# Peptides against a protein of PDB entry 5GWM, part 2

Target 1, 52 residues: chain A of PDB entry 5GWM
Amino acid sequence: DSAISKEDEERYQKLVTENEQLQRLITQKEEKIRVLRQRLVERGDAKGTELN

## One batch from the design tools (peptide; aimed at target 1 I26 E30 L36)

Design b2_p21_2_s2 (made by RFdiffusion4, then SolubleMPNN; from b2_p21_2, 6 letters changed; failed a check: too like the target's own chain)
Amino acid sequence: SENEQLQRLLTQLEELEQRLK

Design b2_p21_3 (made by RFdiffusion4; failed a check: a repeat of another design)
Pose (drawn by RFdiffusion4):
Structure b2_p21_3 (pose): chain A 52 residues (1-52), chain P 21 residues (1-21)
Amino acid sequence: as target 1 above (52 residues)
Amino acid sequence: TENEQLQRRLTQLEEKEEELE
């Protein structure tokens, strides 16, 4: 592409890379915290305190 | 925008882990 140069590409590529990294980091905590969610359900802490 | 949202979500999960510990 004459308009879309290496510039736009690198910016996009690195960006998708950023997405891949931290979405995984979330899943790791989420799956484990998901179990804690159930456990918190028995405690009644499922909602916590959301006054906002 | 997506990365910012993902970074905020990761920070919230880390805070929740700290509170549970």

Design b2_p21_3_s1 (made by RFdiffusion4, then SolubleMPNN; from b2_p21_3 with T1S R9L K16L E18Q E19R; failed a check: too like the target's own chain)
Amino acid sequence: SENEQLQRLLTQLEELEQRLE

Design b2_p21_3_s2 (made by RFdiffusion4, then SolubleMPNN; from b2_p21_3, 6 letters changed; failed a check: too like the target's own chain)
Amino acid sequence: DENEQLQRLLTQLEELEQRLR

Design b2_p21_3_s3 (made by RFdiffusion4, then SolubleMPNN; from b2_p21_3 with R9L K16L E18Q E19R E21A; failed a check: too like the target's own chain)
Amino acid sequence: TENEQLQRLLTQLEELEQRLA

Design b2_p21_3_s4 (made by RFdiffusion4, then SolubleMPNN; from b2_p21_3, 6 letters changed; failed a check: too like the target's own chain)
Amino acid sequence: KENEQLQRLLTQLEELEQRLA

Design b2_p21_4 (made by RFdiffusion4; failed a check: a repeat of another design)
Pose (drawn by RFdiffusion4):
Structure b2_p21_4 (pose): chain A 52 residues (1-52), chain P 21 residues (1-21)
Amino acid sequence: as target 1 above (52 residues)
Amino acid sequence: TENEQLQRRLTQLEEKEEELE
């Protein structure tokens, strides 16, 4: 592409890379915290305190 | 925008993990 140079590409590529990194990092904590969610259901802490 | 949202979500999960520990 004459308009879309290496500049736009690198910016995009690195950006998708950023997405891939931290979406994984979230899943790791989420799956584990998901269990804690159930456990917190028995405690009634499922909601916590959301006054906002 | 997506990365910022993902960074906020990760930070919330880290805070929740610390509170639960």

Design b2_p21_4_s1 (made by RFdiffusion4, then SolubleMPNN; from b2_p21_4 with T1K R9L K16L E18Q E19R; failed a check: too like the target's own chain)
Amino acid sequence: KENEQLQRLLTQLEELEQRLE

Design b2_p21_4_s3 (made by RFdiffusion4, then SolubleMPNN; from b2_p21_4, 6 letters changed; failed a check: too like the target's own chain)
Amino acid sequence: SENEQLQRLLTELEELEQRLE

Design b2_p21_4_s4 (made by RFdiffusion4, then SolubleMPNN; from b2_p21_4 with T1S R9L K16L E18Q E19R; failed a check: too like the target's own chain)
Amino acid sequence: SENEQLQRLLTQLEELEQRLE

Design b2_p21_5_s1 (made by RFdiffusion4, then SolubleMPNN; failed a check: too like the target's own chain; its pose is not in this set)
Amino acid sequence: DENEQLQRLLTQLEELEQRLA

Design b2_p21_5_s2 (made by RFdiffusion4, then SolubleMPNN; failed a check: too like the target's own chain; its pose is not in this set)
Amino acid sequence: TENEQLQRKLTELEELEQRLE

Design b2_p21_5_s3 (made by RFdiffusion4, then SolubleMPNN; failed a check: too like the target's own chain; its pose is not in this set)
Amino acid sequence: KENEQLQRLLQQLEELEQRLR

Design b2_p21_7_s2 (made by RFdiffusion4, then SolubleMPNN; failed a check: too like the target's own chain; its pose is not in this set)
Amino acid sequence: DLVEEYKKLEEEIRKLREKLK

Design b2_p21_8 (made by RFdiffusion4)
Pose (drawn by RFdiffusion4):
Structure b2_p21_8 (pose): chain A 52 residues (1-52), chain P 21 residues (1-21)
Amino acid sequence: as target 1 above (52 residues)
Amino acid sequence: EVEELQERLEELEEEEEELEE
């Protein structure tokens, strides 16, 4: 592409890379915290305190 | 989208710290 140079590409590529990294990092905590969610259900802490 | 994902990761880290305490 004459307009879309290496510049636009590198910016996009690195950006998708950023996405891949931290979406994984979320899933790791989420799956484990998901179990804590169920456990918190028995405690009634499922909602916590959301006054906002 | 990356900023939203970073905010979500920070929220999960805070929740994990609170659960450990």

## One batch from the design tools (peptide; made by RFdiffusion4, then SolubleMPNN; aimed at target 1 L36 R37; its pose is not in this set)

Design b2_p22_1_s2 (failed a check: too like the target's own chain)
Amino acid sequence: TENEQLQRLLTELEELEQRAKE

Design b2_p22_2_s1 (failed a check: too like the target's own chain)
Amino acid sequence: IEERYQKLVTENEQLQKRAQEL

Design b2_p22_2_s2 (failed a check: too like the target's own chain)
Amino acid sequence: IEERYQKLVTENEQLKERERKL

Design b2_p22_2_s3 (failed a check: too like the target's own chain)
Amino acid sequence: IEERYQKLVTENEQLQEREKKL

Design b2_p22_2_s4 (failed a check: too like the target's own chain)
Amino acid sequence: LEERYQKLVTENEQLQKRAEEL

Design b2_p22_3_s1 (failed a check: too like the target's own chain)
Amino acid sequence: SEVEEEIRELEQLREKLEELKK

Design b2_p22_4_s2
Fold by OpenDDE base, seed 5:
Structure b2_p22_4_s2 (fold): chain B 52 residues (1-52), chain A 22 residues (1-22)
Amino acid sequence: as target 1 above (52 residues)
Amino acid sequence: SEELEEYKRLEEEIRKLREKLK
């Protein structure tokens, strides 16, 4: 049979869970970036320009 | 500005997270 071992399934599930956690963190930071970018634009600060 | 520095920090953090995710 082509069935995977329990150990392989557990390894796979750990990777799936880790990837989901990483994606959540990315989404949270991207949302914060969106807000910050909007504030910078509204203040006339150019992206990547050192305008404090 | 503090917001620009935070923006740059978050971009770098996202880059590192994507490197783990790829």
Scores: peptide ipSAE 0.263, ipTM 0.808, DockQ to the pose 0.616
OpenDDE base, seeds 1, 2, 3, 4: peptide ipSAE 0.258, 0.265, 0.261, 0.261; ipTM 0.808, 0.808, 0.807, 0.807; seed 2 fails the geometry check

## One batch from the design tools (peptide; aimed at target 1 E18 I26; failed a check: too like the target's own chain)

Design b2_p23_2 (made by RFdiffusion4)
Pose (drawn by RFdiffusion4):
Structure b2_p23_2 (pose): chain A 52 residues (1-52), chain P 23 residues (1-23)
Amino acid sequence: as target 1 above (52 residues)
Amino acid sequence: LVTENEQLQRLLTQLEELEEKYE
């Protein structure tokens, strides 16, 4: 592409890379915290305190 | 995609705070 140079590409590529990194990092905590969610259901902490 | 990544960074911080709170 004459308009879309290495510049636009690198910016995009690195950006998708960023997306891949931390979406994984979330899943790791989420799956584990998901179990904590259930456990908190028994405690009634499922909602916590959301006054906002 | 930038906005998605920013949302994802906020969500990761919230999950870390939940870990600190319940550990």

Design b2_p23_2_s1 (made by RFdiffusion4, then SolubleMPNN; from b2_p23_2 with V2E T3K E20Q K21R E23A)
Amino acid sequence: LEKENEQLQRLLTQLEELEQRYA

Design b2_p23_2_s2 (made by RFdiffusion4, then SolubleMPNN; from b2_p23_2 with V2E T3K E20Q K21R E23S)
Amino acid sequence: LEKENEQLQRLLTQLEELEQRYS

Design b2_p23_2_s3 (made by RFdiffusion4, then SolubleMPNN; from b2_p23_2 with V2E T3E E20Q K21R E23S)
Amino acid sequence: LEEENEQLQRLLTQLEELEQRYS

Design b2_p23_2_s4 (made by RFdiffusion4, then SolubleMPNN; from b2_p23_2 with V2E T3K E20Q E23S)
Amino acid sequence: LEKENEQLQRLLTQLEELEQKYS

Design b2_p23_3 (made by RFdiffusion4)
Pose (drawn by RFdiffusion4):
Structure b2_p23_3 (pose): chain A 52 residues (1-52), chain P 23 residues (1-23)
Amino acid sequence: as target 1 above (52 residues)
Amino acid sequence: EKKEFEERIQKLVTENEQLQRLL
């Protein structure tokens, strides 16, 4: 592409790389916290305190 | 085409910011 140079590409490529890194990092914690969520359901802490 | 590609980059930046807040 004459307009879309290496500049636009690199910016995009690196950006998708950022997306792959931290979506995974989230999943790791989510899955484990998900179990905590159930356990908190029995405690009634499922909602916590959301006054906002 | 260049503008559409830039819009994809902007959307992806917004998505990454949302993911960073979730992390």

Design b2_p23_3_s3 (made by RFdiffusion4, then SolubleMPNN; from b2_p23_3 with E1K K2L I9Y Q20K L22K)
Amino acid sequence: KLKEFEERYQKLVTENEQLKRKL

Design b2_p23_3_s4 (made by RFdiffusion4, then SolubleMPNN; from b2_p23_3 with E1A I9Y Q18E Q20K L22K)
Amino acid sequence: AKKEFEERYQKLVTENEELKRKL

Design b2_p23_5_s1 (made by RFdiffusion4, then SolubleMPNN; its pose is not in this set)
Amino acid sequence: KLETENEQLQRLLTQLEELEQRL

Design b2_p23_5_s2 (made by RFdiffusion4, then SolubleMPNN; its pose is not in this set)
Amino acid sequence: ELETENEQLQRLLKQLEELEQRL

Design b2_p23_5_s3 (made by RFdiffusion4, then SolubleMPNN; its pose is not in this set)
Amino acid sequence: KLEEENEQLQRLLTQLEELEQRL

Design b2_p23_5_s4 (made by RFdiffusion4, then SolubleMPNN; its pose is not in this set)
Amino acid sequence: ELETENEQLQRKLKELEELEQRL

Design b2_p23_6 (made by RFdiffusion4)
Pose (drawn by RFdiffusion4):
Structure b2_p23_6 (pose): chain A 52 residues (1-52), chain P 23 residues (1-23)
Amino acid sequence: as target 1 above (52 residues)
Amino acid sequence: DEERYQKLVTENEQLQRLITQKE
C-alpha cells in the first residue's frame, strides 16, 4: 500500500500483540476468581458492595 | 484500517481496566 506504510502496520501489529497479552492475563485470574465467585455466592458476597 | 486501529485501542484500554479490577 502506498498510503498504509510500515508505520500504520507496526502500530497495528504491536497493538494486536498488546491485546493478545493481557486478555490472557485476565483469563487466568477470571477462571480462578470464577470459583471464588461461587464460593462467595454461599457467603452472600456475590455482589459485594456496589453503591455506584 | 484507521477504524480497526481505533477500535483495537479502545478494546485494549477496556482490557487494562478489567485487569486492574481483577487485581

Design b2_p23_6_s1 (made by RFdiffusion4, then SolubleMPNN; from b2_p23_6 with D1M Q16K L18R I19L K22L)
Amino acid sequence: MEERYQKLVTENEQLKRRLTQLE

Design b2_p23_6_s2 (made by RFdiffusion4, then SolubleMPNN; from b2_p23_6, 6 letters changed)
Amino acid sequence: MEERYQKLVTENEQLRRRLQQLE

Design b2_p23_6_s3 (made by RFdiffusion4, then SolubleMPNN; from b2_p23_6, 6 letters changed)
Amino acid sequence: MEERYQKLVTENEQLKRRLKQLE

Design b2_p23_6_s4 (made by RFdiffusion4, then SolubleMPNN; from b2_p23_6, 6 letters changed)
Amino acid sequence: MEERYQKLVTENEQLKRRLTELE

Design b2_p23_7 (made by RFdiffusion4)
Pose (drawn by RFdiffusion4):
Structure b2_p23_7 (pose): chain A 52 residues (1-52), chain P 23 residues (1-23)
Amino acid sequence: as target 1 above (52 residues)
Amino acid sequence: RYQKLVTENEQLQRLLTQKEEKE
């Protein structure tokens, strides 16, 4: 592409890389916290305190 | 596509921080 140079590409490529990294990091914590969520259901802490 | 991806990454950063605080 004459307009879309290495500049636009690198910016996009690195950005998708950022997306792959931290979406995984979330899943790790989420799956484990998911179990905690169920446990908190028995405690009634499922909601916590959301006054906002 | 680039702007959408930037918004998604910002949302993911906020979600990750919330998950770390919950730990």

Design b2_p23_7_s1 (made by RFdiffusion4, then SolubleMPNN; from b2_p23_7 with R1E V6E Q18K K19L K22L)
Amino acid sequence: EYQKLETENEQLQRLLTKLEELE

Design b2_p23_7_s2 (made by RFdiffusion4, then SolubleMPNN; from b2_p23_7 with R1D L15R K19L K22L)
Amino acid sequence: DYQKLVTENEQLQRRLTQLEELE

Design b2_p23_7_s3 (made by RFdiffusion4, then SolubleMPNN; from b2_p23_7, 6 letters changed)
Amino acid sequence: EYQKLVTENEQLQRRLKELEELE

Design b2_p23_7_s4 (made by RFdiffusion4, then SolubleMPNN; from b2_p23_7 with K19L K22L)
Amino acid sequence: RYQKLVTENEQLQRLLTQLEELE

Design b2_p23_8 (made by RFdiffusion4)
Pose (drawn by RFdiffusion4):
Structure b2_p23_8 (pose): chain A 52 residues (1-52), chain P 23 residues (1-23)
Amino acid sequence: as target 1 above (52 residues)
Amino acid sequence: VTENEQLQRLLTQKEEKEKELEE
């Protein structure tokens, strides 16, 4: 592409890379915290305190 | 960029919740 140079590409590529990294880091904690969610359900802490 | 900002906020919130659960 004459308009879309290496500049736009690199910016996009690195951006998708950023997405890949931290979406996985979320899933790691989520799956584990998910179990904590169930456990917190028995405690009644499922909602916590959301006054906002 | 917006997606990454949202994902970074969600990760930070989850890390704070983990710290609170450890305490």

Design b2_p23_8_s1 (made by RFdiffusion4, then SolubleMPNN; from b2_p23_8, 6 letters changed)
Amino acid sequence: EKENEQLQRLLTQLEELEQRLEE

Design b2_p23_8_s2 (made by RFdiffusion4, then SolubleMPNN; from b2_p23_8, 6 letters changed)
Amino acid sequence: EEENEQLQRLLTQLEELEQRLEE

Design b2_p23_8_s3 (made by RFdiffusion4, then SolubleMPNN; from b2_p23_8, 7 letters changed)
Amino acid sequence: EKENEQLQRLLTQLEELEQRLKE

Design b2_p23_8_s4 (made by RFdiffusion4, then SolubleMPNN; from b2_p23_8, 7 letters changed)
Amino acid sequence: EKENEQLQRLLTQLEVLEQRLEE

## One batch from the design tools (peptide; aimed at target 1 K32 L36 L40 R43)

Design b2_p25_3 (made by RFdiffusion4)
Pose (drawn by RFdiffusion4):
Structure b2_p25_3 (pose): chain A 52 residues (1-52), chain P 25 residues (1-25)
Amino acid sequence: as target 1 above (52 residues)
Amino acid sequence: VEELEERLEELEEEEEELEEELEEE
């Protein structure tokens, strides 16, 4: 592409890379915290305190 | 990406608080 140079590409590529990294990092904590969610259900802490 | 980073920080805080509560039990 004459308009879309290496500049736009690198910016996009690195950006998708950023997405891949931390979406995984979330899943790791989520799956584990998901179990805690169930456990918190028995405690009634499922909602916590959301006054906002 | 910024929103995902904030969400990851929130999840880290929630995990730390829940671990402390479990240690107290």

Design b2_p25_4_s2 (made by RFdiffusion4, then SolubleMPNN; failed a check: too like the target's own chain; its pose is not in this set)
Amino acid sequence: MDEEELEEYRQLEEEIRKLREQLEK

Design b2_p25_5_s2 (made by RFdiffusion4, then SolubleMPNN; its pose is not in this set)
Fold by OpenDDE base, seed 3:
Structure b2_p25_5_s2 (fold): chain B 52 residues (1-52), chain A 25 residues (1-25)
Amino acid sequence: as target 1 above (52 residues)
Amino acid sequence: SEDQKELELYKQLVEEIRKLREKLK
């Protein structure tokens, strides 16, 4: 029979942790984008015709 | 202008997200 070694489990956990960290970074950047876009809309500059 | 700086930051963040997504492929 085959089984997952302790080393394989540790490698898997590192990959899971890295993936979660990357997903958090993406979420943080997407939220920042949302805030910036909203500010531009509120300022009336969303059309790109005049920037303050 | 401040709006121009925010637009530049937006572009940078979009590109960074693209790179992160490529890393997840």
Scores: peptide ipSAE 0.172, ipTM 0.753, DockQ to the pose 0.495
OpenDDE base, seeds 1, 2, 4, 5: peptide ipSAE 0.172, 0.118, 0.169, 0.179; ipTM 0.750, 0.699, 0.767, 0.757; seed 5 fails the geometry check

## One batch from the design tools (peptide; aimed at target 1 Q23 L25)

Design b2_p26_4 (made by RFdiffusion4)
Pose (drawn by RFdiffusion4):
Structure b2_p26_4 (pose): chain A 52 residues (1-52), chain P 26 residues (1-26)
Amino acid sequence: as target 1 above (52 residues)
Amino acid sequence: EELEEENEELEERLEELEEEEEELEE
């Protein structure tokens, strides 16, 4: 592409890379915290305190 | 731009999950 140079590409590529990294990091905590969610259900902490 | 917004939202979510994990460990 004459307009879309290495510049636009690198910016995009690195960006998708950022997306791949931290979306995995979320899943790791989520799956574990998901179990905590169930446990918190028995405690009634499922909602916590959301006054906002 | 959309992907940048998505990544920012993901970074905020990861910070929230880290804070929630620390509170649960305490």

Design b2_p26_4_s1 (made by RFdiffusion4, then SolubleMPNN; from b2_p26_4, 13 letters changed; failed a check: too like the target's own chain)
Amino acid sequence: SELEKENEQLQRLLTQLEELEQRLKK

Design b2_p26_4_s2 (made by RFdiffusion4, then SolubleMPNN; from b2_p26_4, 13 letters changed; failed a check: too like the target's own chain)
Amino acid sequence: SKLETENEQLQRLLTQLEELEQRLQE

Design b2_p26_4_s3 (made by RFdiffusion4, then SolubleMPNN; from b2_p26_4, 12 letters changed; failed a check: too like the target's own chain)
Amino acid sequence: SKLEEENEQLQRLLTQLEELEQRLKE

Design b2_p26_4_s4 (made by RFdiffusion4, then SolubleMPNN; from b2_p26_4, 11 letters changed; failed a check: too like the target's own chain)
Amino acid sequence: SKLETENEQLQRRLTQLEELEQRLEE

Design b2_p26_5_s1 (made by RFdiffusion4, then SolubleMPNN; failed a check: too like the target's own chain; its pose is not in this set)
Amino acid sequence: IQKLETENEQLQRLLTQLEELEQRLS

Design b2_p26_5_s2 (made by RFdiffusion4, then SolubleMPNN; failed a check: too like the target's own chain; its pose is not in this set)
Amino acid sequence: VQKLETENEQLQRLLTQLEELEQRLS

Design b2_p26_5_s3 (made by RFdiffusion4, then SolubleMPNN; failed a check: too like the target's own chain; its pose is not in this set)
Amino acid sequence: YQKLETENEQLQRLLTQLEELEQRLS

Design b2_p26_5_s4 (made by RFdiffusion4, then SolubleMPNN; failed a check: too like the target's own chain; its pose is not in this set)
Amino acid sequence: VQELETENEQLQRLLTQLEELEQRLS

## One batch from the design tools (peptide; aimed at target 1 Q23 E30 L36)

Design b2_p27_1 (made by RFdiffusion4; failed a check: too like the target's own chain)
Pose (drawn by RFdiffusion4):
Structure b2_p27_1 (pose): chain A 52 residues (1-52), chain P 27 residues (1-27)
Amino acid sequence: as target 1 above (52 residues)
Amino acid sequence: RYQKLVTENEQLQRLITQKEEKIRVLR
């Protein structure tokens, strides 16, 4: 592409890379916290305190 | 596409911060 140079590409490529990193990091904690969610359901802490 | 992806990454970063804070409270 004459307009879309290496510049636009690199910016995009690196950006998708950022997306791949941290969406995995979320999942790791989420799956484990998910179990805690169930456990918190028995405690009634499922909602916590959301006054906002 | 680039702008959507930037928004998505920002949302993901916020979600990570929120989950880390919740884990710290649970510890």

Design b2_p27_1_s1 (made by RFdiffusion4, then SolubleMPNN; from b2_p27_1 with I16L K19L K22L R24Q V25R R27E; failed a check: too like the target's own chain)
Amino acid sequence: RYQKLVTENEQLQRLLTQLEELIQRLE

Design b2_p27_1_s2 (made by RFdiffusion4, then SolubleMPNN; from b2_p27_1, 7 letters changed; failed a check: too like the target's own chain)
Amino acid sequence: RYQKLVTENEQLQRLLTQLEELEQRLE

Design b2_p27_1_s3 (made by RFdiffusion4, then SolubleMPNN; from b2_p27_1, 7 letters changed; failed a check: too like the target's own chain)
Amino acid sequence: RYQKLVTENEQLQRLLTQLEELEQRLA

Design b2_p27_1_s4 (made by RFdiffusion4, then SolubleMPNN; from b2_p27_1, 7 letters changed; failed a check: too like the target's own chain)
Amino acid sequence: RYQKLVTENEQLQRLLTQLEELEQRLQ

Design b2_p27_2 (made by RFdiffusion4)
Pose (drawn by RFdiffusion4):
Structure b2_p27_2 (pose): chain A 52 residues (1-52), chain P 27 residues (1-27)
Amino acid sequence: as target 1 above (52 residues)
Amino acid sequence: EEENEELKERLEELEEEEEELEEELEE
């Protein structure tokens, strides 16, 4: 592409890379916290305190 | 970019929730 140079590409590529990294990092905590969520259901802490 | 910002915010929220849950488990 004459307009879309290496500049736009590198910015996009690195961006998708960022997306792949931390979406995984989230899933790791989420799956484990998910179990805590169930456990918190028995405690009634499922909602916590959301006054906002 | 917006999606990555939202994902960073979600990761930070999960880290805070994990710290609070660890403290509760220690108690």

Design b2_p27_2_s1 (made by RFdiffusion4, then SolubleMPNN; from b2_p27_2, 13 letters changed; failed a check: too like the target's own chain)
Amino acid sequence: STENEQLQRRLTQLEELEQRLRQKLEE

Design b2_p27_4 (made by RFdiffusion4; failed a check: too like the target's own chain)
Pose (drawn by RFdiffusion4):
Structure b2_p27_4 (pose): chain A 52 residues (1-52), chain P 27 residues (1-27)
Amino acid sequence: as target 1 above (52 residues)
Amino acid sequence: RYQKLVTENEQLQRRLTQLEEKERVLR
């Protein structure tokens, strides 16, 4: 592409890379915290305190 | 596509930070 140079590409590529990294990092905590969510259901802490 | 991806990454960073705070409180 004459307009879309290495510049636009690198910016995009690195950006997708950022997306791949931290979406995994979330999943790791989420799956484990998901169990905690069930446990908190028994405690009634499922909602916590959301006054906003 | 690029702008959407930037917004998605920002949302993901916020979500990760919330999960880290929740993990610290649960420890």

Design b2_p27_4_s1 (made by RFdiffusion4, then SolubleMPNN; from b2_p27_4 with R15L K22L R24Q V25R R27S; failed a check: too like the target's own chain)
Amino acid sequence: RYQKLVTENEQLQRLLTQLEELEQRLS

Design b2_p27_4_s2 (made by RFdiffusion4, then SolubleMPNN; from b2_p27_4 with R1D R15L K22L R24Q V25R R27A; failed a check: too like the target's own chain)
Amino acid sequence: DYQKLVTENEQLQRLLTQLEELEQRLA

Design b2_p27_4_s3 (made by RFdiffusion4, then SolubleMPNN; from b2_p27_4 with R15L K22L R24Q V25R R27A; failed a check: a repeat of another design)
Amino acid sequence: RYQKLVTENEQLQRLLTQLEELEQRLA

Design b2_p27_4_s4 (made by RFdiffusion4, then SolubleMPNN; from b2_p27_4 with R15L K22L R24Q V25R R27K; failed a check: too like the target's own chain)
Amino acid sequence: RYQKLVTENEQLQRLLTQLEELEQRLK

Design b2_p27_5 (made by RFdiffusion4; failed a check: too like the target's own chain)
Pose (drawn by RFdiffusion4):
Structure b2_p27_5 (pose): chain A 52 residues (1-52), chain P 27 residues (1-27)
Amino acid sequence: as target 1 above (52 residues)
Amino acid sequence: ERYQKLVTENEQLQRLITQKEEKIRVL
């Protein structure tokens, strides 16, 4: 592409890379916290305190 | 458009990570 140079590409490529990293990092904590969610359901802490 | 959408997704994901880290610190 004459307009879309290496500049636009690198910016996009690195950005998708950022997306791949931290979406995984979330899943790791989420799956484990998910179990805690169930446990918190028995405690009634499922909602916590959301006054906002 | 694709780039802007991806930047917004990444910002949302960073916020989710921060929320999850804070919840883990509390636990």

Design b2_p27_5_s1 (made by RFdiffusion4, then SolubleMPNN; from b2_p27_5, 7 letters changed; failed a check: too like the target's own chain)
Amino acid sequence: ERYQKLETENEQLQRLLTQLEELEQRL

Design b2_p27_5_s2 (made by RFdiffusion4, then SolubleMPNN; from b2_p27_5 with I17L K20L K23L I24E R25Q V26Q; failed a check: too like the target's own chain)
Amino acid sequence: ERYQKLVTENEQLQRLLTQLEELEQQL

Design b2_p27_5_s3 (made by RFdiffusion4, then SolubleMPNN; from b2_p27_5 with I17L K20L K23L I24E R25Q V26R; failed a check: too like the target's own chain)
Amino acid sequence: ERYQKLVTENEQLQRLLTQLEELEQRL

## One batch from the design tools (peptide; aimed at target 1 L22 L25 I26 K32)

Design b2_p28_1 (made by RFdiffusion4; failed a check: too like the target's own chain)
Pose (drawn by RFdiffusion4):
Order: structure tokens, then sequence, then C-alpha cells
Structure b2_p28_1 (pose): chain A 52 residues (1-52), chain P 28 residues (1-28)
């Protein structure tokens, strides 16, 4: 592409890389916290305190 | 759009880290 140079590409590529990294990091905590969610259901802490 | 998505994901990850630390302290 004459307009879309290495510049636009690198910015995009690195950006998708950023997406791949931390979406995984989320899943790791989420699956484990998901179990805590159930446990918190029994405790009634499922909602916590959301006054906003 | 992708930059906004990544920023949202960073905020979610920070919240999940804090919740995990608090729950570990409760377990101790």
Amino acid sequence: as target 1 above (52 residues)
Amino acid sequence: KLVTENEQLQRLLTQLEEEEEELEEEEE
C-alpha cells in the first residue's frame, strides 16, 4: 500500500500484540476469581458494595 | 477502537489483581 506504510502496520501489529497479552492475563484471574464468585455467593458477598 | 479496547482491558486486569489480593488476605 502506498499510503499504508510500515508505520501504520507496526502501530497496528504491536497493538494487537498488546491485546493478546492482557486478555490472557485477565482470563487467568477471572477463571480463578470465578470460583471465588460462587463461594462469595454462599457468603452473600456476590454483589459486594456497589453504591455508584 | 483497538486502543480503547486495550485500555479497558488494562483497567479490568488492574481491578481483578486488586480483588485477588483482597481475597487472598481474607483467606489468610

Design b2_p28_1_s1 (made by RFdiffusion4, then SolubleMPNN; from b2_p28_1 with V3E T4E E19L E21Q E22R E24R; failed a check: too like the target's own chain)
Amino acid sequence: KLEEENEQLQRLLTQLEELEQRLREEEE

Design b2_p28_1_s2 (made by RFdiffusion4, then SolubleMPNN; from b2_p28_1 with V3E E19L E21Q E22R E24R E25K; failed a check: too like the target's own chain)
Amino acid sequence: KLETENEQLQRLLTQLEELEQRLRKEEE

Design b2_p28_1_s3 (made by RFdiffusion4, then SolubleMPNN; from b2_p28_1 with K1E V3E T4K E19L E21Q E22R E28R; failed a check: too like the target's own chain)
Amino acid sequence: ELEKENEQLQRLLTQLEELEQRLEEEER

Design b2_p28_1_s4 (made by RFdiffusion4, then SolubleMPNN; from b2_p28_1 with K1E V3E E19L E21Q E22R E24R; failed a check: too like the target's own chain)
Amino acid sequence: ELETENEQLQRLLTQLEELEQRLREEEE

Design b2_p28_4 (made by RFdiffusion4; failed a check: too like the target's own chain)
Pose (drawn by RFdiffusion4):
Structure b2_p28_4 (pose): chain A 52 residues (1-52), chain P 28 residues (1-28)
Amino acid sequence: as target 1 above (52 residues)
Amino acid sequence: KEDEERYQKLVTENEQLQRLLTQKEEKE
């Protein structure tokens, strides 16, 4: 592409890379917090305190 | 235009993911 140079590409490529990293990091904690969510359901802490 | 829109959407998604990750770290 004459307009879309290495510049636009690198910016996009690195950006998708950022997306792949931390969506994973989230899943790691989510799955395990997910179990905590159930446990918190028995405690009634499922909602916590959301006054906002 | 299309490539720029996809780039900006991805930037927004990454920012949202960063906020979600921080919330999950605090919950842990």

Design b2_p28_4_s1 (made by RFdiffusion4, then SolubleMPNN; from b2_p28_4 with K1S T22K K24L K27L; failed a check: too like the target's own chain)
Amino acid sequence: SEDEERYQKLVTENEQLQRLLKQLEELE

Design b2_p28_4_s2 (made by RFdiffusion4, then SolubleMPNN; from b2_p28_4 with L20K Q23E K24L K27L E28M; failed a check: too like the target's own chain)
Amino acid sequence: KEDEERYQKLVTENEQLQRKLTELEELM

Design b2_p28_4_s3 (made by RFdiffusion4, then SolubleMPNN; from b2_p28_4 with K1S K24L K27L; failed a check: too like the target's own chain)
Amino acid sequence: SEDEERYQKLVTENEQLQRLLTQLEELE

Design b2_p28_4_s4 (made by RFdiffusion4, then SolubleMPNN; from b2_p28_4 with K1S L20R K24L K27Q E28M; failed a check: too like the target's own chain)
Amino acid sequence: SEDEERYQKLVTENEQLQRRLTQLEEQM

